# Peptides against a protein of PDB entry 7PB4: the designs that were tried, part 286

Target 1, 105 residues: chain A of PDB entry 7PB4
Amino acid sequence: KMLNIKEYKEKLLSTLGEFLEDHFPLPDRSVKKKKKNIQESSVNLITLHEMLEILINRLFDVPHDPYVKISDSFWPPYVELLLRNGIALRHPEDPTRIRLEAFHQ
Target 2, 218 residues: chain B of PDB entry 7PB4
Amino acid sequence: DALQMAVGYFEKGPIKASQNKDKTLEKHLKTVENVAWKNGLASEEIDILLNIALSGKFGNAVNTRILKCMIPATVISEDSVVKAVSWLCVGKCSGSTKVLFYRWLVAMFDFIDRKEQINLLYGFFFASLQDDALCPYVCHLLYLLTKKENVKPFRVRKLLDLQAKMGMQPHLQALLSLYKFFAPALISVSLPVRKKIYFKNSENLWKTALLAVKQRNR

## One batch from the design tools (peptide; made by RFdiffusion4, then SolubleMPNN)

Design b2_p23_7_s1 (from b2_p23_7, 10 letters changed)
Fold by OpenDDE base, seed 4:
Structure b2_p23_7_s1 (fold): chain B 105 residues (1-105), chain C 218 residues (1-218), chain A 23 residues (1-23)
Amino acid sequence: as target 1 above (105 residues)
Amino acid sequence: as target 2 above (218 residues)
Amino acid sequence: EKLKKELEVLEEIKRRLQLAAAQ
């Protein structure tokens, strides 16, 4: 049973990953390597998959404080996508923090 | 340079010490407007100002005026557009600003240096079709962006649903016709063959400016 | 139990994102 659930989880994650790549691909920020000192915050954006993984892990690892701080690596459209669709919630007092919605409460 | 000072003002924000913040704002805004309409703006200036217009840093009136003068001297960076779309998603701008942005995006489409990243945003644009105010302009944008790979069954269904809701709108019909061209098997419904595709003239606001840009870049 | 809950969460996320993509 547990092995089957693990395998199913892996399959689901893979399928979700493919789905996210197909429907919500990250724009290639061309790392313009150009040397000029403009602090273009070379913040590498993370994929929606990675973002979800962070949120899920936080929910299960730290259930008493399931909020994740929105970093510069969080692409704003992804944040908004999650919030608008009820997948994530913004912290009521700290707009820089979001949590995964507890769907089964 | 007066333009650099103006751009710097918008970028850095109002210096607290100015007693007449509104007059200073208006002065800089007029400077940007004058240069933009006369000569166009450099890609870097558009990058800065476009983000400012959509970030919610200033009021809607200011944002609208900035956005209206996002006229390129030569090209618009695709990166600027991607950043702009990011701001639109954050929802700090008004509905009218969103409409204006899509109108701008359609009007300036040919001046955008690359389309690869914009094409990746296809899904986000498509999601905006449900907004009645945006729908005509989004359809036009999608008509410009749509490739065969974008024509998926769920999007076809959505367009047909929108057609059922809104009626056979010219902009929806145009997009559906393109979808049928790429994937005829997905669209079983007979679409009226329109000889001419009609979109709302998004360019009207910038028509004179665009002519001037084209003339300067010849 | 934890794994089952994680799976349920993933399924719901997928469902909601599918709906979002369809909108």
Scores: peptide ipSAE 0.544, ipTM 0.643, DockQ to the pose 0.302
Fold by OpenDDE base, seed 5:
Structure b2_p23_7_s1 (fold): chain B 105 residues (1-105), chain C 218 residues (1-218), chain A 23 residues (1-23)
Amino acid sequence: as target 1 above (105 residues)
Amino acid sequence: as target 2 above (218 residues)
Amino acid sequence: EKLKKELEVLEEIKRRLQLAAAQ
């Protein structure tokens, strides 16, 4: 039973990953215009998959404070997507923090 | 260069605690406006200023004025648009700024160098159809962006639901017509054959500027 | 149990995102 659940989880994660890449891909910021030294902080945007992993992990690892600080790596459209669809919640007092919705409650 | 100083002011902020912050701001804003309307702005200048206008760094009045003068000399970088859309999602700009941005985006659509990344934002634009203030302009934008691959059953349902709610609006009808063109099987409803697709604000506030841009790029 | 809960969360996320993509 547990083995089947693990396999199913892996399959689900894979399928979810594919789904996210198909429907919610990151914009390719790779228009590296070669111009010089302004350290445009090439903040590497993380995928929606990675963002969800962070949120899920935080929910399970720190259930009493499941909030994640919105970093520069969080693509704002993804944040909005999660908030709008009730997948994530903004902290009531700190708009820079979001949590995964506790669907299991 | 006066323009470089003006752009630098908006990008980096005031270097000196000038007692006359408002006069300095106005001076630089007028410089940008004058150059933009006369000659257009370089893609790099638009990149900087567009993001500033949407980031919430300045007040709504300033942001509005900056956005109104985002007139290209030649092209607008797609990356600038993607970044701009990202700022819209942060919610630091006013509703009026969002409307103005979509109007700008539609008006300047042909001057954007590439569309591949913008097309990836299709779903986000589509979600904005629910905003009554944005809906007319989003429909126009989606009309420009929509490919066959974007026409999905759920989007058809959403458009039909919107039509049921708001009535047969010309902009919505235009988009539905395009959807029916790409996927006739998904739209069983008879749509009136409109010979002329009309979107509101075909006469945009940039009409004269756009003509000048087209003339310079010939 | 934890794994089951994680799976449920993932399924719900997927469902909601599918609905969102379907929006």
Scores: peptide ipSAE 0.540, ipTM 0.632, DockQ to the pose 0.301; fails the geometry check
Fold by OpenDDE base, seed 2:
Structure b2_p23_7_s1 (fold): chain B 105 residues (1-105), chain C 218 residues (1-218), chain A 23 residues (1-23)
Amino acid sequence: as target 1 above (105 residues)
Amino acid sequence: as target 2 above (218 residues)
Amino acid sequence: EKLKKELEVLEEIKRRLQLAAAQ
């Protein structure tokens, strides 16, 4: 039973990953390093999959403070996507923090 | 250069010490407007100013004026458009600014250097169809972007649902007709054969400027 | 139990994102 759940989880994660890549891919920020010395911190954006993993892990690892600080690696369209669809919730007092929504309350 | 000073003002923000902040802002805004309408702006200038207009750094009136003068001298960088769409999603700009942006994006579409990354944003544009104010312009944008790979059963269903809600809108009919062209098996409904695809003339705001850009790039 | 809850969360996320993509 546990093995079947793990296998199903892996399959679901894989299917979700494929879905996210198909529907919500990151724009290829091949910012050609034109040598202009403006250290525009090429902030490496994470995938929506990675963002969801962070939020899920935080919810289960730290249930008393399930909020994640929005880093520069969080692509704003992804944050908005999660918020608009009720997948994530912004902290009421700190707009820089978001949590995964508790779907089973 | 007056333009460089103006762009620098918007990029770095007002220097604290200016007693007449509004006059300084107006001076720089007029400089940008004058250059944009006469000569167009360089891709780098559009990159800076477009992001400023959508970031919420300035008030809606200023943002609207900046966005209205985002006229290219030659090309618009695709990266600038991707960044702009990112700001739209953050929701710091007004609804009117969003409408203006989509109108601008449609009007300037041919001047964008590449479309590969913009095509990756197809899903985000498609989600904006639910906004009644954006829907006509988003349909036009999607009409320009849609490839066979974008035509999925769930999107067909959503467009048909929107048609049921909004009625047989010309812009929606145009997009549905394109979808039927790419995937006739997904659209069982007979669409009226419209001889002419009609979108709301989003280009009207920039008609004179676009003619000038096309003449300079010939 | 934790794994089941994680699975339920993933399924709900997938459902909501599918709805979002369909919007």
Scores: peptide ipSAE 0.543, ipTM 0.647, DockQ to the pose 0.294; fails the geometry check
Fold by OpenDDE base, seed 1:
Structure b2_p23_7_s1 (fold): chain B 105 residues (1-105), chain C 218 residues (1-218), chain A 23 residues (1-23)
Amino acid sequence: as target 1 above (105 residues)
Amino acid sequence: as target 2 above (218 residues)
Amino acid sequence: EKLKKELEVLEEIKRRLQLAAAQ
């Protein structure tokens, strides 16, 4: 039973990944800005898949404080997508923190 | 030069607590406006100022004026547009600014250097169709962006549902017509054969400036 | 149990994103 659930989870993650790539791809900001010396920290944006993984892991690893701080790697359209569709919630007192919605409540 | 000083003011903010903050702001804003309408702005200047206009750093009146003078000398960087869409999602700009941005985006579409990254934002633009104020301009934008691969059954359903709710709007009909062109099997509904595709004239605000830009780049 | 809950969460996320993509 556990093996079947693991296999199903892997399949679901794979199909979700494919779905996210097809419908919500990350814009490639890898335009090589010529290294002029201004450390504009090329903040590497993470994929929606990676963002969801972070949120899911936090929910299950730290259920009493499931909030994740929004970093510069979080693409704002993805944050908005998750919030608008009830997948994530913003912390009521700290707008820089979001959590995965608890769908089992 | 005066333009560099003006752009620097908007980017870095006022260096000194000048007693005349409003006069200084107005001076720099007029400088940007004058150069933009006369000669257009460089892609780098548009990149800076467009982000400022959408970031919520300044008030709505200032942001509106900045956005209205985002007239290119030659090209607009696609990266500037991607960054701008990011700011729209953060929600620090007014609804009127969002409308103005989409009007600007449609009007300036041909001056954007590349479209590959903008095309990746297709789903986000499509989601904005639900906003009644944005819908006409988003339809026009999607009409410009839509490729065969974007035409999916669920999007067809959404457009038909939107048409059922809003009526047979010319901008929706134009987009549906394009969808039917790419995927006739997905649209069983007979669409009226429109001889002319009609969108709201989004370019009216910049018509004179756009003509001047086209003339200079010939 | 944890794995089952994770699966349910993933399924719900997928469902909501499918609805979002359909909008």
Scores: peptide ipSAE 0.538, ipTM 0.639, DockQ to the pose 0.301

Design b2_p23_7_s2 (from b2_p23_7, 9 letters changed)
Fold by OpenDDE base, seed 1:
Structure b2_p23_7_s2 (fold): chain B 105 residues (1-105), chain C 218 residues (1-218), chain A 23 residues (1-23)
Amino acid sequence: as target 1 above (105 residues)
Amino acid sequence: as target 2 above (218 residues)
Amino acid sequence: LNLEKEKEILEEIKLRLQLAAAE
């Protein structure tokens, strides 16, 4: 039973990954570093899959404080997508923190 | 250069708490407006100013004026558009600014250097169809962006549901007709064969400027 | 128990994103 659940989870993650790549791909910021010295920190944006993984992991690792701080690697359209569709919740007192919504309540 | 000073002012903000902040702002804004309408702006200037207009750094009146003068000399960088869409999602700009942005995006579409990254934003644009104020302009944008791979059964259903709710809007019919062209099996409904696709003339704000840009680049 | 919960979460996320993509 446990092996079947693990296999199913892996299949679900792979299928979700494919779905996210097809429907919510990250725009390739070709950071052509033209050398002008302004360190605009080319913040590497993470995929929606990676963002979801961070949120899920935080929920399981720290269930009493499941909030993740929004970093510069979080693409704003993805944050808005998760919030708008009730997948994530913004912290009531700190708008820079989001959590995965508790779907089981 | 007066333009460089003006762009620098908007980028860096006012250096000193001068009593004449409003006069200085107006001076720089008029400088940008004058150059943009006469000569157009360089892609780098548009990149800076477009982000400023959508970031919420300034008030709605200033943002609207900046956005109205985002007229290219030659091209607009696709990266500027991607960044702009990111700012729209942050929600620091007004609804009127969002409408103006989509009108601008449609009007300036041919001047954007590449479309590959914009096409990746297809799903985000499609989600904006639910906004009644944006819907006509988003339909026009999607009409310009839609490829066969974007025509999915769920999007067809959403467009038909939207048509059922809003009625047979010309902009929705135009988009549905394109969807039927790419995937006739997904749209069983007989669409009226409109010989002419009519979108709201979003380009009207920039029509004279766009003609001037096209003449200079010939 | 944690694996089952994670499965349920992933299923719900997928459903919500499917709805969002359909929008």
Scores: peptide ipSAE 0.530, ipTM 0.716, DockQ to the pose 0.293
Fold by OpenDDE base, seed 2:
Structure b2_p23_7_s2 (fold): chain B 105 residues (1-105), chain C 218 residues (1-218), chain A 23 residues (1-23)
Amino acid sequence: as target 1 above (105 residues)
Amino acid sequence: as target 2 above (218 residues)
Amino acid sequence: LNLEKEKEILEEIKLRLQLAAAE
């Protein structure tokens, strides 16, 4: 039973990854290294898959404080996608923190 | 340069010490407007000002005026558009600003240097079809962006559902006709053969400016 | 229990994102 669940999880993650790449791809910031010294901190944006993984892991690792701080690596459209579709919830007192929604209750 | 000072003002924000913040703002805004309508703006200036207009840094009236003068001298950077869409998703701009942005995006579409990254945003644009105020302009944008690979069964279903809800809208019919062209097997419904694709004239606000840009780039 | 819960979460996320993509 446990092996089947693990295999299913892996398959689900793979399928989800493919789905996310197809429907919600991250735009490639053409890092035109043009020389202008403005350290536009080329904040490496994470994929939606990585963002979801962070949220899920936080829920399991710290269930009493399942909130993740929104970093500059979080692409704003992804944050809004998750919030708008009830996948994530903003902290009521700190809008810079989000958690995975408890939609399975 | 007066334009550089104006752009710098919007980028860095008002210097605290100015007694008449509103007069200074108006002066710089008029400078940007005058240059934009006369000569167009450089891609770098559009990058800065477009993001400012959508970030919510200034009030809706200011944002609207900035967005209306986002007229390129030559090209608009695709990266500027991607960043702009990011701000639209954050929801710090008004509904009217969103409408204006989509109108602008359609009007300026040919002046965007590349489309590869914009095409990756197809799903986000498609989601905006549910907004009744945006729908006509989003349909026009999608009509410009749609490739065969974007025509999926679920999107066809959503468009048909939207048509059932909103009725036979010309902009929706135009998009559906394009979908049928790319994937005739997915659309069993007989679409009226419209000889002319009719979109709301999004270009009306910039018609004179666009003509001037095209003349300068010839 | 945690694996089953994680599975359910992933399934729900996938469904919601599928709905979002279809919107």
Scores: peptide ipSAE 0.517, ipTM 0.622, DockQ to the pose 0.304
Fold by OpenDDE base, seed 4:
Structure b2_p23_7_s2 (fold): chain B 105 residues (1-105), chain C 218 residues (1-218), chain A 23 residues (1-23)
Amino acid sequence: as target 1 above (105 residues)
Amino acid sequence: as target 2 above (218 residues)
Amino acid sequence: LNLEKEKEILEEIKLRLQLAAAE
């Protein structure tokens, strides 16, 4: 039973990854080059998959404070996507922190 | 079940023939209060009782007591909240009941199953910012609900107008900071960087109950 | 128990994002 759950989880993660790449890809870095005045924040944006992994891991690792600080690597549209669809929740006292929504409870 | 009888009493209304209407009402109200604070209420029970509390079917004192015991066992249905907001629009409840509802909504926000339909009511909540009694709690609710798509130029203007009228209130500052986060180009004014956002403790009325709900659902 | 919870979380996330992509 546990092996089947692990295998299923791995398959689910893989299929989710493919889905995220197809429907929610990161914007091409090429578009930012043309507007001169945007400070080239050399910050590498993480994928939506990586963002979700961070949120899920935090929920399991620190269930009493499951909030993650929004870094410059978090693409704002992804943060908004997660918040808008009830996947994430903003911290009530710190707008720079988000958690995975407790939809499993 | 005593709770089912109590909920049924509030739903169907008092049977005309009971000489002791007030005693019966108090008995059923105490039953609901006791169960809600000990165990929480099922989503269906909250759906029924929340609508009753806001419909104007009973007096303000009864409505206030019902609303104070709208504590979930597990979840609150988004549909119940949408219906409740509909009753607020009808205006059959007192100003104090409206304040209590917004406090409740903020306190119970994490227990609401979905937020999609509630987010569609954003404009209604935003309009309630003009009420001085509601403003602190509405700002807190909007802080929880606000999406980038909700940050419009006209809403920025309204918030700045409120700030001009009321001064830089902590709850307005919190909401404006979030607006600036989503749309920095719309807010040219320098906002003081606060590390911690302070809202009025809407949860204080339910603090013990919320802790108990979280413990039961673990 | 944690694996089952994680599975449920991932399923729910996938469903919500599928709905978001359809809008």
Scores: peptide ipSAE 0.536, ipTM 0.489, DockQ to the pose 0.323
Fold by OpenDDE base, seed 3:
Structure b2_p23_7_s2 (fold): chain B 105 residues (1-105), chain C 218 residues (1-218), chain A 23 residues (1-23)
Amino acid sequence: as target 1 above (105 residues)
Amino acid sequence: as target 2 above (218 residues)
Amino acid sequence: LNLEKEKEILEEIKLRLQLAAAE
């Protein structure tokens, strides 16, 4: 039973990954906005998959404080997507922190 | 089922010309209260009772008691909330009922199944900021709902105007801080760097019930 | 129990994102 659940989880993650790549790809990094002076800290944007992994892992690793700080690597549209669709919740006291939503069935 | 009979009473009114309408009302209200606090209510029961509480069908005392026991077993339908907000706009409920509803909505926010339709009501909630009694709770609700697309120049102006009128209220500051997070260019005013956002504890009325619901759904 | 919960979470996320992609 446990092996079957693990295999299913892996399959689900793989399928989700493919889905995210197809429907929610990162914007092409090619729009180098030539703004001169600000050090292009090439903040590497993470994929939506990676963002979800961070949120899920935090939920399980630190269930008493399942919030993740929004970093510059978090693409704002992804944050909005997760919040808008009830996948993530903003911290009630810190707008820079989000958690995975507790899906109540 | 006693609960079904109670819900049916509130929905359809008294079936029999009971000589003692008040005793019957109290009996059914106690039935709803008992089930809600022990087990929570089904989404369908909340849909019916929430609309009744806000429709003005019953007196303020009854509506208040109904709202206080709108505790979900699992989830609240967003459609129920949308319908409820529509009743708030009609204005047949008391100011105290409106306050209680917003407190309830904030407290139960995580139990609402979807937020897409509620997000479309952003403008209606924002308009309620002008009500001094509602403002703290509406700010909290808006803090939960606000997306980047909601942060518009006219709303920033309205919030700043409210701050000028009401002073630097913690709930307004919280909402403004979120607005600044989404649209820093729209808020030129230096907001005090608050380490912690404080809203009025709307959940306190349901704290025990919410803990019980969360425990049952684990 | 945690693995089952994680499975349920992933399923729900997938469903919600599928709905979002259809909008």
Scores: peptide ipSAE 0.538, ipTM 0.485, DockQ to the pose 0.308

